# Ledger of designs, part 100: peptides against a protein of PDB entry 5OK6

Target 1, 215 residues: chain A of PDB entry 5OK6
Amino acid sequence: ELPGLDSQWRQIENGESGRERPLRAGESWFLVEKHWYKQWEAYVQGGDQDSSTFPGCINNATLFQDEINWRLKEGLVEGEDYVLLPAAAWHYLVSWYGLEHGQPPIERKVIELPNIQKVEVYPVELLLVRHNDLGKSHTVQFSHTDSIGLVLRTARERFLVEPQEDTRLWAKNSEGSLDRLYDTHITVLDAALETGQLIIMETRKKDGTWPSAQL

## One batch from the design tools (peptide; made by RFdiffusion4, then SolubleMPNN)

Design b2_p20_5_s1 (from b2_p20_5, 8 letters changed)
Fold by OpenDDE base, seed 4:
Structure b2_p20_5_s1 (fold): chain B 215 residues (1-215), chain A 20 residues (1-20)
Amino acid sequence: as target 1 above (215 residues)
Amino acid sequence: SAAAAEAASLAQLSLDPNAP
């Protein structure tokens, strides 16, 4: 049974556990399409449960660019295209109204940036390749707060690199040149890595030379 | 640029049959 309209409003919009609560790093938040959310607001503020303003099931279809990979459209803006809800509030809405059949929830993580917490709506999707086989890529998602060291370890794991093999990363920049990622302690954000960017893992030769040093 | 030369070099490395 649906809770009373005032109870719904208080559970979703409150500053302690609802939409207005403080962000905490590592927590899950969910996107709700803005028009649906505004329809819900109008319904619960109207004070009539039998109102024609009933929002129906949550439908995020307009936020997706495709129904195969369920990727978000680029350039979506908080407060214009979607609203962010903490996990508890999202689960209440789904329990009350349902989610459109076949649509996955749009779950995102809170990240810690310098002096601010933010829900990372667009994590970085990198194309990982080996220097000797650019035709075989692994697409992997990273946070902007992940270290280059994590990117390197992930690349090594995906390509089954042996522990004794020495490896390093290069990023292909917008000019088409390669920038060596020297410092593995900096973040994906600090390295200015972007979605769709090619990251090349170079493996050191058995003779102790680097492939790139011979060209 | 030196960076363009390095990018071209890695692309050439992928075509080198002697690449490991």
Scores: peptide ipSAE 0.023, ipTM 0.580, DockQ to the pose 0.113
Fold by OpenDDE base, seed 2:
Structure b2_p20_5_s1 (fold): chain B 215 residues (1-215), chain A 20 residues (1-20)
Amino acid sequence: as target 1 above (215 residues)
Amino acid sequence: SAAAAEAASLAQLSLDPNAP
């Protein structure tokens, strides 16, 4: 059942779980297409539930670049293309208006950066490969706040590397050369890793030599 | 994959043999 218009406005905009609530690391937030949200604002501020300003179901179609993987378009801007809502507010709107049939919610996490919390709308998608396996690549999503150590562990897991095998990472840089990721304690952000970047996992040989040392 | 082929080429051509 749709609550009263004033109650909707208070719940979504000014509630303890409203749009303006402080960001907290690890919390889920959701994207809402801006035109829909503005239509909703006009509807609830108009004070007439029977008005022609009814927003209909939430439709984020314009935010997606594809309906297969439901990837976001690049370069979307908060406050221009979408509005961010905390999980509670999102779930209220979905319960009241519905979501377009077959369309997934656009859920994102709050991350803690050195000076700010933000909703990570665009996590980093890395292309993981082995130095000696031409047949297998894994695209894996990472937070900018994830450590290189996590990237390495994830690569080891995806490629079924045995615990006793030593591995290290290389990143393809913008010049097309490979930079070794020596420090596993720095973040994906600190390493300046980008979406689509190639990450090569090198595995130490049984003789104790590295493949790269034989080039 | 093309990506894996590129990675192999990079591993063969662009890895610093003097990297520790």
Scores: peptide ipSAE 0.022, ipTM 0.611, DockQ to the pose 0.271; fails the geometry check
Fold by OpenDDE base, seed 5:
Structure b2_p20_5_s1 (fold): chain B 215 residues (1-215), chain A 20 residues (1-20)
Amino acid sequence: as target 1 above (215 residues)
Amino acid sequence: SAAAAEAASLAQLSLDPNAP
């Protein structure tokens, strides 16, 4: 059974636990398609539970570019295309109205940037490859706040690199050349890595030399 | 050699803007 309309409004649209809640790093937030959310607002503000303004199931179809990988469309704007809700508010709406059959929730994390918290709607998707097998990539999402060290560890794990093997990263730049990612303590953001960028993991030879030293 | 092929792969990637 749906709660009273005033109760729904208070659970979702409050400044302490609802839509206006302060962002906290590491918390999960969810995207809701803007038109559905506006329909819900109109419904609960109308004061009639039997109104023709009933929003039905949450449907985020217009936010996805594909229904295979459920990737978001590029260039979506908060307040225009979607609203952000904290996990508790999202789960209330799903419990009351349901989610369109087969659609996954659009979950995102709050990240800490210098002097600001943000829901990271678009993490960086990197193409990880080995220097000697460029045809086998692992596509992996990283936060802008993740370190290059995490990218390296992730690449080692995906390629089953043994602990005794030494590895380092290169990024393919916009000119088609390779730039060394020397500092593993900087972030993905600081390294200016972008979605779709090729990241090459180089493995040190048994003789202690690097493959790239012969270039 | 395998080592020469590895070095050549990196060289090709650095020189070819159309590399994947």
Scores: peptide ipSAE 0.025, ipTM 0.595, DockQ to the pose 0.317
Fold by OpenDDE base, seed 3:
Structure b2_p20_5_s1 (fold): chain B 215 residues (1-215), chain A 20 residues (1-20)
Amino acid sequence: as target 1 above (215 residues)
Amino acid sequence: SAAAAEAASLAQLSLDPNAP
């Protein structure tokens, strides 16, 4: 059974626990498609539960690029394409209206940036490759707040690099050349790495030379 | 050789030859 319309509005739009709640690092927030959310607003503000403004189940289909990998479309804008809700508010709406069958929730994390908390809607998807086998890539998601050191460790793990092997990273830049990622302590954000960017892991030779140093 | 293929792959990516 649906709660009273005024109670729904207060629960979801309440500035303390609802949509306007302050962001906290590590919390989960959820995307709701904007048109559905506006329909819900019209329904609860109308004051008639039997009105033709009933929003139905939550359907985020228009936010997805595909229904196989459930990746978001590029270039979605908060307030235009979607609304962000804290986990509690999202779970209320799902319990009241349901979620479209087979559609996953769009869960995102609050990250801590130098001067602000932000819901990271678009984590960085990097294409990891080895210098000697560019045809075999691993696509891996990273937070903008993750270190280059984490990217390197992840690449080593995905390619089953032995602990005694020395490795370093290169990023393919917009000009098509490779920039070496020297500092492993900087973040993905600081390195200006972007989704779809190719990251090459170079492995040091047994003779102690780097493959790139012979070019 | 495997080494020649590796070197060719890196060369095609325009690695900075001055990178330490």
Scores: peptide ipSAE 0.023, ipTM 0.594, DockQ to the pose 0.493; fails the geometry check

Design b2_p20_5_s2 (from b2_p20_5, 7 letters changed)
Fold by OpenDDE base, seed 3:
Structure b2_p20_5_s2 (fold): chain B 215 residues (1-215), chain A 20 residues (1-20)
Amino acid sequence: as target 1 above (215 residues)
Amino acid sequence: SAEAAEQAALATLSLNPNAP
């Protein structure tokens, strides 16, 4: 049975775990499609549980680019296309109304930037390749707050690079040239890496030379 | 050879070793 309408409203909007609660780094938040959420607001504010304004199950279909990989559409805007709910509020709504069959929850993490916490709706998807086999890519998701060192370690792991092999990264820029990622301590954000960007892992030769030094 | 393929792959890219 659904909780009372006033109780639902207070729990989701004005509760300690409601929509307006402070963001905390590392916490999970969830996207809810804006139209569904507005329908829910109208339902609970109407005061009639038998109202034709019943929102039905949560349906985020319009937020997805595809129902195969469940990628979000590009350019979605908070407050226009979706609302963000903390995990507790999301779980309440799912328990009350359900989630559309087969749809995954849209879980995102709060990240900490120098002066602000925000929900990272769009983590960076990088195309990792080896310098000698540009046709075989691994798409890997990173936070903007992840270090280039993490990108390098991840690339090494995905390509099964042995610990004794020396490796470095290059990023393909907008001009089509390769920029070397020298500092592994900077973030993905600081390096201005973007979704869909090609990242080339170069492996040092056994003779101690770099493949790129012969070009 | 594997080396020739490697060099061919790299040669398709403009490397900027001086990029920040």
Scores: peptide ipSAE 0.027, ipTM 0.667, DockQ to the pose 0.623
Fold by OpenDDE base, seed 2:
Structure b2_p20_5_s2 (fold): chain B 215 residues (1-215), chain A 20 residues (1-20)
Amino acid sequence: as target 1 above (215 residues)
Amino acid sequence: SAEAAEQAALATLSLNPNAP
């Protein structure tokens, strides 16, 4: 049964637990398509549960670029294309109205940046390759707050690198040159890594030399 | 040098026809 319209409004818009609550690092937030949300607002503000303004099930279809990988469209803007709801509010709306069949929730994490918290709607997608086989890539998502060390560990795992093998990363820059990622403690953001950027994992030779140093 | 390694890595990539 749907709660009363005023109760729905208070639950979802309440500054303590609703969409206006403070962001906290590590929390999950969810995207809701803006037109659906506005229809819901109109419904609950209208004061008539029998109104023709009933929003129906949540449908985020317009936010996705495809229904195969369920990737978001590029360039979506908060307040224009979607609203962000904390997990509790999202789960309430889903319980009340449902979510379109087969459509996944759009869950995103709050990240801590140097001076602000934000919901990371677009994580960084990196193309991981080995120096000796550039034709075989693994696309992996990382937070801007993830360390280069995590990128390296992830690359090692994806390519099944043995623990005794020594590896290092290079990033292909916008000029087509390779920049070595020396500091593994800095973040993806600090390294200015971007979505679609090629990251090359170099593996040290058994003779102790690096492939790049011999060319 | 780090620069020499970068150049060598670039050369390796340039020599690889499968380099993206």
Scores: peptide ipSAE 0.026, ipTM 0.616, DockQ to the pose 0.069
Fold by OpenDDE base, seed 5:
Structure b2_p20_5_s2 (fold): chain B 215 residues (1-215), chain A 20 residues (1-20)
Amino acid sequence: as target 1 above (215 residues)
Amino acid sequence: SAEAAEQAALATLSLNPNAP
């Protein structure tokens, strides 16, 4: 059953638990399409539950570039294209109005950047490949706050590299050259890795030599 | 050198016909 309109407004716009609550690293937040949210605001502010301004089911269709992988469109802007709600507020709206049939929720994580928390709407998608088989890629999402060490571990896992095999990473840069990712303790952000960037995992040979050192 | 390693890695990529 729908709560009273004033109760809905207070629950969602609450500064302690709603839309205006402080961001906390690791928490889940959800995107809501701006037009739907504005329609909901108009409905609950109107004070008439039988109003023609009833928003209907949450519909995020305009935020997606495809209905196969449910990827977000590029260049979406908070406050213009969508609003961010904490998990509790999102679940309230879904329970009250429903979500459009077949649409997944757009869940994102709060990350901690230097001196700021942010909802990471666009994690970095890297193309992971092996040095000897560049035609077989694994696309994997990483946070900007993830370490290069995590990227390396993930690549090893995806390619079923045995624990005793030694591996290292290279990034293909914008000039088409390869930059070695020497420091595994820096973040994806610190390494300036970008979505769509090719990351090559080199595996050490059984003779103890690196493939790249022999060319 | 780091440059030599980069050149060698580039050579590996250039030799792969399936390089993206």
Scores: peptide ipSAE 0.029, ipTM 0.629, DockQ to the pose 0.066
Fold by OpenDDE base, seed 1:
Structure b2_p20_5_s2 (fold): chain B 215 residues (1-215), chain A 20 residues (1-20)
Amino acid sequence: as target 1 above (215 residues)
Amino acid sequence: SAEAAEQAALATLSLNPNAP
């Protein structure tokens, strides 16, 4: 059963627990398509539960570029294309109105950046490869706040690298040359890594030489 | 050799912007 319209508005828009609440690092927030949300606002502000302004089920279809991987379209803007809701508010709306059949929720995390918290709508998708087998790739998502060390560990895990094997990363730059990722303590953001960027894991040879040292 | 192939692969990546 739908709560009263005033109760819905207070629950979703309440600055303590609703849309306007402070961001907290590590929390989940959800995207809602802007037109649906505006329709909901009009419905609950209208004061008539039988109004023709009833929003129906949540449908984020216009935010997705595909229905296979459920990736977001590029260039979506908060306040124009979508609104962000905290998990509690999202779950209330889904409970009241439903979500379009087969459509996944668009869950994102709050990240801590220097002097700001932000919902990371677009995590970085990196293409991980080995230096000796460029034809086998793993696409992996990382936060901009993840360390290069985490990228390296993830690459080692995906390629089943033995603990005794020494490895390092290279990033393919926009000019097609390779930039070595020396500092593993910097973030993906600090390294300016971008979605679709090729990251090459180089494995040290048994003789103690690096494959790249012979280039 | 396998090593020559590995080096050639790295060289291809560094020299060819369109290399996968």
Scores: peptide ipSAE 0.025, ipTM 0.604, DockQ to the pose 0.315; fails the geometry check

Design b2_p20_5_s3 (from b2_p20_5, 6 letters changed)
Fold by OpenDDE base, seed 1:
Structure b2_p20_5_s3 (fold): chain B 215 residues (1-215), chain A 20 residues (1-20)
Amino acid sequence: as target 1 above (215 residues)
Amino acid sequence: SAEAQEQAALSQLSLDPNAP
């Protein structure tokens, strides 16, 4: 059952789980298309449940670049294109108005950066390849707060590297040269890795030599 | 430097997908 309009407003905007609540690392937040949200605001603030301002079901279609992979469009801006809601608020709105059929929720995580909590709307997508098979890539998503060590472990898992095999990572830079990722304790952010960047996993040869040292 | 040689070698690997 739909709650009263004032109750909806209080629950979503000003409640304990409202839109303006403090961010906490690891929490899930959801994107809502801005025009829908503004129509909802107008509806609940109008005080008339029979108003022509009824927002209908949540439809985030304009935020997606495609309906196959459900990837977000690039360059979306909070407050202009979308609103961020805590999980509880999102689930309330979905329960009240529904979500467009077949459309997935746009869930994102709060990450802890050195001086701020942020909802990570655009995590980093890296193209993982092996040094000897550059034509076979695995696209994998990472948080900016993930360690290079996690990227390395993920690459090893994707390429089925045996535990006894030594591996290391290289990043292809904007100049087309390769930078070795020596420190596995720094983050993806600290390493300045970007979406679409090629990450090459080099595997040590059985003779104990590195492929890169023989070229 | 050893690093510059390693980068040059890997740059060649990135150019030849058939490099050993």
Scores: peptide ipSAE 0.026, ipTM 0.592, DockQ to the pose 0.097
Fold by OpenDDE base, seed 3:
Structure b2_p20_5_s3 (fold): chain B 215 residues (1-215), chain A 20 residues (1-20)
Amino acid sequence: as target 1 above (215 residues)
Amino acid sequence: SAEAQEQAALSQLSLDPNAP
């Protein structure tokens, strides 16, 4: 059953556990399309007498680029295009109103940046390739807070690199040259890696030489 | 060819002033 309107408001907007609660790193938050959320606010604030403001099912269609890959549109702004809800609040709204048929939830993680917690709406998509087969890329999502070491491990896993093989990463820069990713302890953010950037995994030769050193 | 692409990529690696 739908809770009373005051109960809905309290559960979703409660500053301790609702929309305004502090962000915690690693937690899941969900995007809700702004117009739907405002309609819900109007419905619950209008009181039990105004059935005309019923928001219907959650519909995030306007946030997606397409209904095939369910990629978000670029340049969406919090408070203008969408509202962020913690997992508990999202699940309440979905249980009460439903989600539009076939739409996936837009789940995102809270990340810890140097001075702020933020919901990472746009993770970095990197194009992983091998130095000897640039035509076969793996697109993989990473957090801005993920280490270059994680990118390297992920590349090794995707390309089925044996544990005995030594590997290193290069990033293709905006000038078209390659920058060596020497420090594997820095983050994707610290390395200034961007969505769509090509990352080349170089594998050490059996003779102990690197392919790049033979040029 | 895959070899030509490899050589092109490797040539870019050699342009890194920090390449060992």
Scores: peptide ipSAE 0.026, ipTM 0.627, DockQ to the pose 0.372
Fold by OpenDDE base, seed 4:
Structure b2_p20_5_s3 (fold): chain B 215 residues (1-215), chain A 20 residues (1-20)
Amino acid sequence: as target 1 above (215 residues)
Amino acid sequence: SAEAQEQAALSQLSLDPNAP
């Protein structure tokens, strides 16, 4: 059953547990399409539950570029295209109004940057490949705050690399050259890695030489 | 072209997959 309109507003828009609450690293937030949210605001502020301004089911269709992989459109802006809600507020809205059939929730994580917390709407999708088989890629999502060491471990796991095999990473840059990722302690952000970027895992030969050293 | 330089850089890393 739908709560009273004033109760809905207080549960969603409050500064302690609602839309205006402080961000906390690692928490889940959800995107809601802006026009739907504005219609909901108008409905609950109108004071008439039988109003023609009833928003219906949450529909985020306009935020997706495709209905196959459910990827977000590029260049979406908070406050213009969508609003961000904490998990509790999102679940209330879904419970009250429903979500459009077949649409996944748009869940994102709060990340901590040096001086700010933000919801990471666009995590980095990297194309992981082996130096000897560039045609076989694994697309993996990473946070900008993830270490290069995590990228390397993930690549090793996806390619079933044995623990005794030594591996290192190269990133293909915008100039088409390869930059070696020497420091595994820096973040994806610090390394300036971007979505769609090719990351090459090089495996050391049994003779102790690196494939790239023969170039 | 940027693509040709890219393929050249990648082809350099794609050393013989059969090399021991």
Scores: peptide ipSAE 0.027, ipTM 0.568, DockQ to the pose 0.080; fails the geometry check
Fold by OpenDDE base, seed 5:
Structure b2_p20_5_s3 (fold): chain B 215 residues (1-215), chain A 20 residues (1-20)
Amino acid sequence: as target 1 above (215 residues)
Amino acid sequence: SAEAQEQAALSQLSLDPNAP
């Protein structure tokens, strides 16, 4: 049975634990399609549980670009296309109304940027490759706040690089040339890495030479 | 610089038709 309408409203739309709560870095938030959420608001504000305004199950279909990888459409805007709910509020709504069959939740993390905390709706998807096999890529998602060092470690892990092997990264730029990622302490954001960008991991030779130095 | 030479050389790898 659904909780009372006033109880639903208070659980979801409050400043302490609901939609209006402060963002905290590392916490999970969830996207809810705006029209569904507005329908829910109208339902609970109407005060009649038997109202024809019942929102039905949560359906985020309009937010997805595809139903294979469940990627979000580009250019979605908070407050226009979706609302953000903290995990507890999301789980309440799902428990009360359900989620559309086969549709995954849209979970995102709060990140801390120099001047703001925000939910990172669009993390960066990088194409990781080895210098000697550009045809085999691993698509990996990173936060804008992740270090280049994490990208390098992730590349090493995906390609099963031995601990004793030395590696470095190159990014393919918009001109089609390669820029070396020298500083591993800067972030993905600081390096201006973008979704779909090719990142080449170069592995040092046993003789101590780099492949790129011999080209 | 040696680094600029490495970048220029490695840029040839980015022209691989099999690169994604």
Scores: peptide ipSAE 0.026, ipTM 0.615, DockQ to the pose 0.118

Design b2_p20_5_s4 (from b2_p20_5, 6 letters changed)
Fold by OpenDDE base, seed 3:
Structure b2_p20_5_s4 (fold): chain B 215 residues (1-215), chain A 20 residues (1-20)
Amino acid sequence: as target 1 above (215 residues)
Amino acid sequence: SAAAQEAAALSQLSLDPNAP
């Protein structure tokens, strides 16, 4: 059974788990399609539970570019296309109204940037390849706050690189050339890596030479 | 071929001669 309309409003808008509560790094937040959320607001503010303004189940279909990989559309804007809710508020709404059948929740993490916490709606999706096999790629998501070292470790894991093998990364730049990622301590953000960018893992030869040094 | 892909990839490298 649905809670009282005033209780719903207080819980989601003004409660300790409300949408305006402070962001905390590492927390999960969820996207809700704006039109659904506005319909819900109209319903609970109307004061009539039998109203024709009943929002139905949460439907985020318009936020997805496809229903196969459930990737978000590019260029979505908070407050225009979606609202962000803390995990508790999201779970309340899902428990009350349900989620459209087959749709996954759109969960995102709060990240810590130098001067602000934000929900990272668009993590960086990198295309990882080996220098000698560009036809075999692994697409992996990273936070902008993840280190290049993590990208390298992830690439090594995905390509089953042995611990004794030495590896390094190159990024394909906008000019189509490959720039070496020397500093593994900088972040994905600091390295200006972008979604869809090709990252090449070079493996050192058994003779101790790098493939790139022979050209 | 793997060799052709390697050559193609490496030909696009912007090598820094001062890089380790």
Scores: peptide ipSAE 0.027, ipTM 0.618, DockQ to the pose 0.406
Fold by OpenDDE base, seed 5:
Structure b2_p20_5_s4 (fold): chain B 215 residues (1-215), chain A 20 residues (1-20)
Amino acid sequence: as target 1 above (215 residues)
Amino acid sequence: SAAAQEAAALSQLSLDPNAP
């Protein structure tokens, strides 16, 4: 049931539990399309529940690149294209107004960077392949804060690598050459990995040599 | 050999900017 307009405003637009609350690492936040949110603001600020300014169901259609993978458009800007709401506030709005039929929520995580917490709207999407079968890729999302070690473990899992098999990663660089990811403790951010970048998992041979040692 | 093909594939990838 739709609560009173003043109650809606207080639950969504506050510094303790609403839109203005502090970011905490690991928490879920949700994107709301800016025009819908502004329409909602106008509705609740208008003080007339029967107003023609009723926003209807949440519709984030303009934020999506496609309705197949529900990937976000590139270059979206907070405050211009969307607003960020904590999970509680998002769930209130969905319960009050609904979400457009068939449209998924746009959930993102708060990450901790060296000097700031932020909602990671654009995680890194990497193309994982094996050195001996470049035609079979696994596309996997990683946080910028994830370690190269996690990328390696994920690649091993996706390709069903046995625990006794030794593996390492290479990244295809902008020049088309391969850079070895030596340090597995650095982050995806530190390694400057980008969305769409090819990551090659090399598997050590049974003779103890690496395929790339012959290059 | 399979090993030679693997090495060649990796070599080709490192040399071809248009490789997938």
Scores: peptide ipSAE 0.027, ipTM 0.606, DockQ to the pose 0.316
Fold by OpenDDE base, seed 4:
Structure b2_p20_5_s4 (fold): chain B 215 residues (1-215), chain A 20 residues (1-20)
Amino acid sequence: as target 1 above (215 residues)
Amino acid sequence: SAAAQEAAALSQLSLDPNAP
């Protein structure tokens, strides 16, 4: 059953558990398409539950690039294209209005940056490859706050690299050259890695030499 | 730089279809 309009507004827009609540690292937030949200605001502010301004089910279709992989469109802007809701508020709206059939929720995580918390709407999708087989890639999503060490471990796992094999990473830069990722303690953000970027895992030869050192 | 030479080397290896 839908709660009263004033109750809906208070549950969604409050500064403690609603849209205006402080961001906390690791928490899940959800995207809601801006037009739907504005329609909901108009409905609950109108004071008439039987109003023709009823928003219907949540529909995020315009935020998706495709309905196969459910990737977000590039360049979406908070406050213009979507609003962010904490998990509790999102679940209330879904319970009240429903979500369009077949659409997944757009869940994102709060990340901690040096002086700010932010909902990471666009995590980094990296193309992981081996130096000797560039045609076989694994696309893996990472946070900007993930370490290069995690990227390396993930690459090793995806390619079933044995624990005794030594590996290192290279990133293909915008100029088409390769930059070696020497420091595994820096983040994806610090390394300036971007979505769609090719990350090459080099494996040390049995003779102890690196493939890259012989060119 | 040594790093630029290594990067160039990897680029060449990756482009060689006959690289083992």
Scores: peptide ipSAE 0.029, ipTM 0.621, DockQ to the pose 0.094
Fold by OpenDDE base, seed 2:
Structure b2_p20_5_s4 (fold): chain B 215 residues (1-215), chain A 20 residues (1-20)
Amino acid sequence: as target 1 above (215 residues)
Amino acid sequence: SAAAQEAAALSQLSLDPNAP
């Protein structure tokens, strides 16, 4: 059963637990397609539960570029294309109205950036490769707040690198040259890594030499 | 710099399918 319209509005738009609540790092927020949300607002503000303004189930179809990988379209803008709701508010709306069948929720995390919390709508997708086989890539998503050390560990895992093998990362820059990622403690953001960027994992030779040092 | 030399060398490795 749907709650009263005023109760719905208060629950979803309440500044303490609703749409306007402060962001906290590590919390989950959810995207809701803007037109659906506006239809819901009109419905609950109309004061008539029997009105023709009933929004139906949540449908985020317009936010997705495809229904296979459920990736977001590029360039979506908060307040124009979608609204962000905290997990509690999202779960209420889904409970009340449902979500379009087969469509996944669009869950995103709050990340801590220098002096600001932000919902990370677009993580960084890196193309991980080995120095000796650039044709075999693993695309992996990382937060801007993830360390280069995590990228390296992830690359080692994806390529089944043995623990005794030593590895290091290089990033292909916009000029087409390679920059070595020396500091593994800096973030993806600090390293200015971008989505679609090629990251090359170099593996140390058994003789203790690096492939790059022998050329 | 040593870093620039290493980067150049790795770039050559990535471009040369016959690089050891």
Scores: peptide ipSAE 0.029, ipTM 0.609, DockQ to the pose 0.096

